# Peptides against a protein of PDB entry 5HOI: the designs that were tried, part 201

Target 1, 351 residues: chain A of PDB entry 5HOI
Amino acid sequence: FRYMPFSPAGTPFGFTDRRYLTMNEVGYVSTVKNSEQYSITVSFFDVGRFREYHFEDLFGYDLCFLNEKGTLFGQSKTGQIQYRPHDSIHSNWTKIIPLQAGERITSVAATPVRVIVGTSLGYFRSFNQFGVPFAVEKTSPIVALTAQNYRVFSVHYSQFHGLSYSLSELGTSSKRYYKRECPLPMSLPNINSDMKKDANLDYYNFNPMGIKSLFFSSYGDPCIFGSDNTLLLLSKWRSPEESKWLPILDSNMEIWKMSGGKETTDIHVWPLALAYDTLNCILVKGKHIWPEFPLPLPSEMEIRMPVFVKSKLLEENKAILNKKNEIGADTEAEEGEEDKEIQIPVSMAAE

## One batch from the design tools (peptide; made by RFdiffusion4, then SolubleMPNN)

Design b1_p21_3_s1 (from b1_p21_3, 13 letters changed)
Fold by OpenDDE base, seed 4:
Structure b1_p21_3_s1 (fold): chain B 351 residues (1-351), chain A 21 residues (1-21)
Amino acid sequence: as target 1 above (351 residues)
Amino acid sequence: MKEEEEEKLYEQIKKKAARRK
């Protein structure tokens, strides 16, 4: 197994010279290969609040994290990181993270108050927004990071134990754990089933954990979106005994519902953020499960617990159609072959 | 599906998943 650099909702190059380094609710960061260099563009969804900017990257940044105040870049092999504020008030800063032989930066995260670096050897490094170090901790190998304010959600991988997660708060003087290397009930990509399409193999080589993104919800709950296209939310994390992962959205099921029950293979959900009761996402059309260029406008998918079994909904819909045909047999109205959309029951929002 | 049918389906889904203003 090889640790790959992870950034939230980052895309592979595929057969192109361009990719998204990261994207979220704030915006998207793209990189283009220009001979031996890269051109990076930081773009925003709120064009009234933020100004797009670009710069030449001589280092080949393969890690990125975007927040409302700036963008953190990292180079997985060299250990170089750069923070670029979006405003001109604060200066850019660069730092080299010391790496051991074969060690890689696997993920970076930044909030307006913290910078976090995770490595393939499990080094967790914390800084303030100015690059002043707080601490170095050794954990299990880090494969993904996200952060909101002072909170950090980290995903770890062990060949012996699989996926685990930590939830911590980085105060001014101390680190608090709410969760420390607890089992993460997320399925890894199934190489035998999922790799039948070449497009999925490219993505697996880019992201072998299948973590499309991880973020904090607007309420501050850790969220993860895996290769199974299920959004998991960590509920009740303040109470260790009550804490559980909730599958709050099956995006494949929601696409199937929104399609009127049509099977599709070329429409995909690409997660950005969870804002209240909606997954902010890119609806991707095409063979690749990730967005291409230009980036489509973000969509909002309402969160819904996957309580419905597809087979049961199809049986119930057939039963409704049969009853309508039994009742409608007395009115010879030649209503044409209109694509009878499956009426999906309005799921009551579970309080 | 035909590419045109997939386009229509994508635009239908995208319209249903449009941001609530």
Scores: peptide ipSAE 0.360, ipTM 0.862, DockQ to the pose 0.782
Fold by OpenDDE base, seed 3:
Structure b1_p21_3_s1 (fold): chain B 351 residues (1-351), chain A 21 residues (1-21)
Amino acid sequence: as target 1 above (351 residues)
Amino acid sequence: MKEEEEEKLYEQIKKKAARRK
């Protein structure tokens, strides 16, 4: 296992010279290789609220976090971080995070009020939006971070215990834990099944945890989207005894439903954010599970707990078809093998 | 699926998953 730099919804280069460093509901950050340099572009979905900007990256930033006020960049190996406000009124700042031999920055997060850096040795570093440090804490190795306001959702990895998570609040004087290194019930990528396609191997090498993204919902609940394409939401996190992960969306099941029950391997959900009852996402067409260039417009997928089994729906539809054929037996019509769209019950169809 | 059928399917799904304005 190798600790890789993680950014929310970041994409690999694959066979291209360009990738997304991060994307969310605010926008997307792309980087293009230009010889020994990189050109970074920060783009926004709300073009009326924000102006796209670009700059030359001499450091090769491989970590990124975008928020409504600025973009945080990081270089996993050198420990350099840069914060760039979207507004020109505020100055950019750069800082070097001290790293031990072999230590890497594995994830960065930024809110309008906090900057967080996590490392492969489990150093959790907190700063204000101006890069003034608050604290350094030693945790289990950090593999992913996201933050909203003062709250931080961190994912940790141990070779002995697998994935764990923490939920904390970074006040002015102290860090409060709501959850501290609790087991994360997320499946790791299955190397034997998932790696049969070269496209999945490239993604696994880029992101061995299979965490496509993590974010806070609009209600402030931690969300994670794994390699199984299931959206997990941490419910009741304020009550330690009542807190549970809810599988609120199987995106493969929703694609299957929206398709009229057609199996497809070339349509993928790429998660951006959870807004109310909808997953904001990119619907990706093609062999790669991640969006390419240009970025498609975001789509909205209604959250639905996976209550239904495909086999039962197929059996019910076969039973309906057989009943129709028993009633219609008197007309010799050669209805060809039209791919009869499975009638998904209206309660299951996304309206 | 043929490329045309996949495109039609993608556009169908994209239409169903279109942002509620």
Scores: peptide ipSAE 0.357, ipTM 0.860, DockQ to the pose 0.753
Fold by OpenDDE base, seed 2:
Formats: C-alpha cells, structure tokens, sequence
Structure b1_p21_3_s1 (fold): chain B 351 residues (1-351), chain A 21 residues (1-21)
C-alpha cells in the first residue's frame, strides 16, 4: 500500500497532460502540465458570483481544497501549502509544513475560518484562515480530510484495522471530538473484480482507497462516496450511542432506474456535494469513471435508501408484459420494436 | 450498445437529472 495525495473529487491525469485537482458545488480546479511547470485554473459554477482566475504553478501542487472564500493548494512531498482568496482584498499566503523523512501531506482542507493539514504519519495540523497555527496532534495515518466551518471529518487508515473516521470541532481554545477513530463501514476497492478494466487500474493507482469524495451535507452531516458508488451519510453523530452510517443513495441503481432498466457500462456518477435531499454530481459518459475535459454541467439525484431488489423489478415487469400480450392477442397489431423500457414504479422513478 | 444509442441514453439520463430551476 502507498499513501497518495487525496483531494475531494480529484481526477488522475490518465494519458493526458491535464486533470482536476478538486471539484465541489462551488466549482472546479484544473491543472495542465507545461514542461516543468503547471498552469492552474480555478473555475466556478456561479459565474455571476465569482470570476475565473489562473496562475502559473512552479511547485507542482497535487493537493487542493476549494471553498466559497478561497482555494488551498498543497504539495505532498515538499510540504508547501498556499491559500489563495477568490477576492482581491485578501492577500495570498504560503507556508512550509515540516515533514519527517518519508512523510507526505495526504490531504488538506480549508473553510473561511480554518485550514487543516493531514499526513501519512497521522500528524493533524490546524491553522486559522491566515495560516496562524493552533495545534499539532498525532493520530492514526490520515488518508482524507474535509471541513465545514469549525468541523472536520477525517478518514484514517491502518493496515491492521482498515478504515476509521473522526469528527471534530476546532474551537479557539480546544479541539472537541464527536467521534474519534471509529470504524468506517466503507468497502475498499476489490483489485480482483474491479481492476479487470485498465481504466480502473489507473484510478486505483491514483486513489487506492477508492474515496471519490467526502463532504459535509447542507445540514452539516459527514458524507462519503466510495468505489462502490454508494453515498454514506453519518446520521445522529451528536448522540454517540445513536450514530449510524446510512446508505442514502446507490448511484448505480439510480442510473439503472433513470435508464428505464437498461444496463450501462459507460455512464458514471461523479460526486460533488449533498444539498438538502439531492446529490449534486457530474454524469460522466465514457470508459473512464471520472470526468474529462470539458466538464459537463452538474446534475442532481434525489437521495433514496436502496430498499428494492433489481431482480424483483425485472420479474414484475416480465409478468406485466406477459399479461399485456395475453390481452392483446386478438389484435394483429405489428409489434414494432417497442423499446423494452422496464416500467419502474413511479415511487422509484426519478422525477 | 452502438455509440449513438449510448449518447441518446446519456442525454436522456442527463435530462431526467437536470437541476430543477
């Protein structure tokens, strides 16, 4: 296993000179390799609220986090971080994070009030929005971070215990834990089943944990989207004994429903955010499970717990078709190639 | 599927998953 730099919804280069460093509901950050340097572009979905900007990157930033006030960049090997406000009122700042031999920054997060850096040795470093340090804590190795306001959702990895998570609040005087290194019930990528396609091997080498993204919902609940394309939400996290992970969307099932029950191999969900009851996402067409260039417009999927079995729906629709054919046998209406769309119950159909 | 059928299916799904204005 190798620790890789993680950014929310970041994409690999693949066979190209360009990739997305990160994307969410605010926008997307792209980087293009130009010889020994990179050109970074910060783009926004709300073009009326924000102006796109670009700069030359001489450091090779491989970590990124975008919020409504600015963009945090990081270099996993050198420990350099840069914060760039979207406005021209606030200045950019840079800092070097001290790294031990072989240590890497594995993830970074930024809110309008906090900056967080996590490492492969489990150093958790917290700063204010101006890069003033608060504390350094030693945890299990950090593989992913996200943050909203003062709250931090961290994912940890141990070779002995697998994935764990923490949920913490970074006050002015102290860190509070709501959850501390609790088991995370997320499936890891299965190399034997999932890596049969070359396109999946490139993604696994980029992101060995298969965490496509993690974010806080609009209600402030931790969310994670894994390699199984299931959105997990941490419910009731304020009550330690009642806290549970809910599978609130099977995106493969939802694509199957939206297709009228057609099996697709080239349509993929790329998660951005959870806003109220909808997953904001990119619908990706093609061999790669990640979005290419140009970025498609974001789509919305209603969250629904997977309570139905695909096989049962297929059997029910075959029974309905057989009954229609028994009633229709008296009229020699040429059965044109009626598109065998499976009648998905209206309660299950995406509106 | 043929590439044209895959495109039609993608555009159908994208239209169903379009942001409610």
Amino acid sequence: as target 1 above (351 residues)
Amino acid sequence: MKEEEEEKLYEQIKKKAARRK
Scores: peptide ipSAE 0.358, ipTM 0.859, DockQ to the pose 0.775
Fold by OpenDDE base, seed 1:
Structure b1_p21_3_s1 (fold): chain B 351 residues (1-351), chain A 21 residues (1-21)
Amino acid sequence: as target 1 above (351 residues)
Amino acid sequence: MKEEEEEKLYEQIKKKAARRK
């Protein structure tokens, strides 16, 4: 296993000179490689609220986190981080994170009030929005971070224990844990089955945990979207004994439903955010499971508990069709081959 | 044929997953 720099919904270069460093509901950050330099563009979905900006990157930033107030950049090997406010009122700042030999920054997160840096050795570093340090904590190795306001969702990896997560609040004086290194019931990428496609190998080499994204919902619940294309939400996290991961969306099942029951190979969901009852996402067409350039407009997918079995729905629809054909034998009406969408019952939303 | 069918299917899904304005 190798620790790789993780950013929410970041994409690999693949065979191109460009990639997305990160994307979410606010926008998307792209980088283009020009020889030994990079050009970074910060783009927004709400073009009325924000102005797109770009700059030359001489450091080769491989970590990024976008929020409504600014963009945090990081270089995993050198330990350099930069925060760039979207407005011109606040100044950019740069800091070097001290790294031990072989240590990497694995993930960064930023809110309007906090900056968080996680490392491959499990150093959790917290700062204010101006880069003033609060604390350094030693945890299990950090593989992913996201943050909302004062809350931090961290994913940890151990070779012995697999994936774990923490949910913490970074107050002014202390860190509070709601969850501390609890088991994360997320499926890891299956190297033997999934790596038969070169595109999946390229993505695995970029992101060996298969975490496409992690974010907080609009209600402040931790969400994670893995390689299995299932959206997990941490429910009842304020009550440690009642807290559970809910599979609130199987995106492959929802694509199948939206297709009228057609199996597709080249349509993928790329997660951005969970807003109320909808997954904000990019619908990707093509061989790669990640969006290419130009970025398609975001789509909305309703969250639904995966309570349906495809095989049963196909059997039920086949039984309905057979009954209609037994009754309809006397009327020669040329009902053309209208692609009869599979009638799928209204699934329960996640409560 | 298959690529055009996948394109139509993609646009159908994209229309169903369109943002509620």
Scores: peptide ipSAE 0.365, ipTM 0.863, DockQ to the pose 0.827; fails the geometry check

Design b1_p21_3_s2 (from b1_p21_3, 11 letters changed)
Fold by OpenDDE base, seed 2:
Structure b1_p21_3_s2 (fold): chain B 351 residues (1-351), chain A 21 residues (1-21)
Amino acid sequence: as target 1 above (351 residues)
Amino acid sequence: MEEEEREKLFEQIKKKTARRK
């Protein structure tokens, strides 16, 4: 296993010279390889609120986090980080994070008030928005970070214990834990089943944990979207005894429902954010599970707990079709092989 | 499924998931 740099909804280069460093509800950050340098573009979905900007990257930033006030960049091997405000009023700042031999920055996060750096050795480093350090803590190896205001959601990995998570608040004087290295019930990518397609191997090499994204909901609940395309939400995290992960959306099942039960193996959901009761996402068509260029407009998918089993719906629909054919056998109408949409119960139909 | 049918299916899903203005 190798620790890879993680950014929320970041994409691999694949066979191209360009990729998304990160994307969320605010916008998307792209990088293009130009010989030995990179050109970075920071683009926004609200073009009336923000102006797109670009710059030359001589460092090869492989970590990124976008928020409403600025963009944090990081280089996983050198330990260089840069914060770039979106406005021209505040100055950019650069810092080098001290790394041990073989240590990597694995994830970075930024809010309007905090900057967080996590490493492959489990160093958790916190800063204010101006790059002034608060503290350094040693945790289990960090594989992913996200943050909202003063709160941090961190994902950790151990070869012996698998995935764990922490939820913390970074006050001015102290760090508070709501959850500390608790088990994360997320499925890891299955190398034997999922690697049958070359496109899945390229993505696995880029992101071995299969964490497509993690974010806070609009209500401030930690969310994670794994390789199984299930959105997990951490409910009741303020009450440690009541806290639980809820599978609030199976995106593969919702796409299958929206298709009328047709084959949808080439249609993929790429997560951006959870706003109220809707997953903001990119719908991707093709061999790659990630968005290509240009970026499509974001879509919205209503959250619904997967209560029903796809196999039972297919069996029920076959039974209905067989009954219709038995009743219709007395009328010789050659109704052609029209792809008869699966009757999805109205309560299950994504309207 | 032909590529044209697959494109029609994708555009149908994209319309169902379009942001409400």
Scores: peptide ipSAE 0.433, ipTM 0.895, DockQ to the pose 0.745
Fold by OpenDDE base, seed 4:
Structure b1_p21_3_s2 (fold): chain B 351 residues (1-351), chain A 21 residues (1-21)
Amino acid sequence: as target 1 above (351 residues)
Amino acid sequence: MEEEEREKLFEQIKKKTARRK
């Protein structure tokens, strides 16, 4: 297994010279290869609140985290990080994270008040927004990070134990754990089934964990979106005994419902954020499960617990069709090839 | 499913998931 740099909703280059380093509800960061250099653009969805900016990257930043106040960049191999405030009032700062031989920065996160760096050896480094260090902690190997305000959601990987997660709060004086290296009930990408498509192999090589994104909801709950296209939300995390992962959206099921039960194997959800009861996402059409350029406008999907199984809905619709055919034997068959749209019950239809 | 039908289906889904203004 090789640790790869992870950024929330980051995309691979694929066969192109460009990719998204990260994207969320604030905006999207792109990088373009220009010979030995990269050009980075930080773009925003709220063009009235923020101004797009770009710069030349001589370091080849492969890690990124965007927030409302700035962008954190990182280089996984060299240990270089850079924070760029969106506002010109605050100065950019650069720092080198000391890495051991073979150690990589695997993820970075930034809030308006904290910067976090996680490594393949499980070094968790915390800073303020000005790059002043707070602490270094040794954890299990970190594969993904996100943060909101003072809270950090970290995903860890062990070859022996699989995926785990931590939820911590980085106060001024101390780190508090709400969850510490607890099992994460997320499915890893299935190499044997999914890799029959070259596009899936490219994505797996870019992101072996299949974590498309992780974020905090607007309510401050940790969310993760895996390779199974299910949005998991950590509910009741303040109560250790009551805390559970909720599958709050099966995006493949919701697309299938919205299609009237048609084949939707070329339609993909790319997660951005969870705002209240809606998943902000990019709808992607094509062979690649990730958005290409230009970035489409974000879509909203209402969160719904996957209570219904596709097989049951297909059986129920077959049973309804069979009953209609048994009752309708007396009315002349107008042979309209009406595209038999699966009637999804109104309670299950996305409004 | 033809590419045109896939495109219509995608635009239908995109309309259903359009941001509430």
Scores: peptide ipSAE 0.432, ipTM 0.895, DockQ to the pose 0.767
Fold by OpenDDE base, seed 5:
Structure b1_p21_3_s2 (fold): chain B 351 residues (1-351), chain A 21 residues (1-21)
Amino acid sequence: as target 1 above (351 residues)
Amino acid sequence: MEEEEREKLFEQIKKKTARRK
């Protein structure tokens, strides 16, 4: 296993000279390789609120985090980080994170009030939005970070224990833990089954943890989207004993349902954010599980707990078809399959 | 499934998941 730089919904270069460094509900950051340099573009979905901007990258930034106030960049090997506010009123700042021999920055996150850097040795570094350091903590090796306001969701990896997570709040004087290195019930990518396709191997080499993205919901719940294309939400995290991971969406199941039970092996969900009861995502068609260029318009998918088994749905649909054929009624198929799926009440996300 | 049928299926799913303006 090798620690790779992780950014939320980042894509590999593949066979191209361009990739997405990160994307979310705010926008998307792309980089294009030009000889020894890179050109970075920060684009937004709300073109009325934000103006697209670009700059030349001489450092080869391989880490990125986008928020509503600015973009954080990082270089995993050199330890360089740069924060670029979207508003020209605030100055850009650059810092070098001290790295030990073989240490890498594995993930970065930024909110309007905090900057966080995680490393392959488990150094957790916190800063304010101006780059003033608060603390350095030693944790298990960090493989992914996201943050909202003062809260940080961190994913850790141990060779002995697999994946764990922490949920913390970065106050002015101290770090509070709601969860500290608790087991994360997410499956790692299976190298033997899924890697028969070159495109899956390329993605695995880029992201060996298979974490496509992680974010906070609009209600402030930690969300993670793994290689199994299941959206997990951490419910009731304020109550340590009641906290649980909910599989709130199997995106492969939802695509399969929307297809009318057809083969959908070339249709992929790329996660951006969870807004209320809706996964904001990019629908991807093709060999690659990630979006190409140009970026398609975002789609919305309602969250639903995967309570149905595909085999049972196929048996029920066959039984309905057989009954329709026996009755000889050319009655138009009312597409009103009462989706007996447990809608997660909006109220469950806020606790 | 032919490539044209796959394209039609993708566009159908994309319409079902389109953001309500």
Scores: peptide ipSAE 0.436, ipTM 0.897, DockQ to the pose 0.598
Fold by OpenDDE base, seed 3:
Structure b1_p21_3_s2 (fold): chain B 351 residues (1-351), chain A 21 residues (1-21)
Amino acid sequence: as target 1 above (351 residues)
Amino acid sequence: MEEEEREKLFEQIKKKTARRK
């Protein structure tokens, strides 16, 4: 296993000179290779509220986090971080995070009030929005971070215990834990099934944990979207004993339903955010599971608990079709090759 | 499924998932 830099909904370069460093509900950050340097562009979905900007990156930033107030950049190997406010009234700042031999920054997060840096050795570093340090804590190795206001959702990895998570609040004087290194019931990428496609191998090499994104919902609940394309939400996290992960959306199942049960192996969901009851996402068509350039307009998918098994629905529909064919053998009605739309139960049909 | 059918299917899904203004 190798620790790789993680950014929410970041994409690999693949065979191109360009990638998305991060994307969410606010916008998307792209980088383009220009010989020995990079050109970074920070773009927004609300073009009336924000102005797109670009700059030359001489450091090769491979970590990014976008919020409504600014963009945090990081270089995983050198430990350099840069915060760039969107508003010109606030100055950019740069800092070097001290790294030990072989230590890497694995993830960065920024809110309007906090900057967080996580490392492959489990150093959790907190700062204010001006880069003033609060604390350094030693945790299990950090593989992903997100933050909303004062809250931080961290994902940890241990070779012995797999994935764990923490949920904490970064006050002015202290860090409070709601959850501390609890087991994360997320499936890791299946190397044997997924690696049969070169595009999946490239993505696995970019993101070995298969965490496509993690964010807080509009209600402030931690969300994670794994390689299985299932959106998990941490419910009741304020009550330590009642807290549970809810599989609130199987995006592959929802695409399959929306297709009338047709093959959808070339249609992918790329997660951005959860707003109320809708997953904000990019619908991707093609071989790559990630969005290419230009970025499509975001789509919305209603959250639905996966109650039904796709295989059973396919068997039931085959049984219905076979019964119709047995009954229809006595009536010479040339029922044409009507597009055999799978009857999805009304409770499952997207209105 | 032909490429044209895949495009039509993708456009249908894209319409079903279009942001409600």
Scores: peptide ipSAE 0.432, ipTM 0.896, DockQ to the pose 0.759

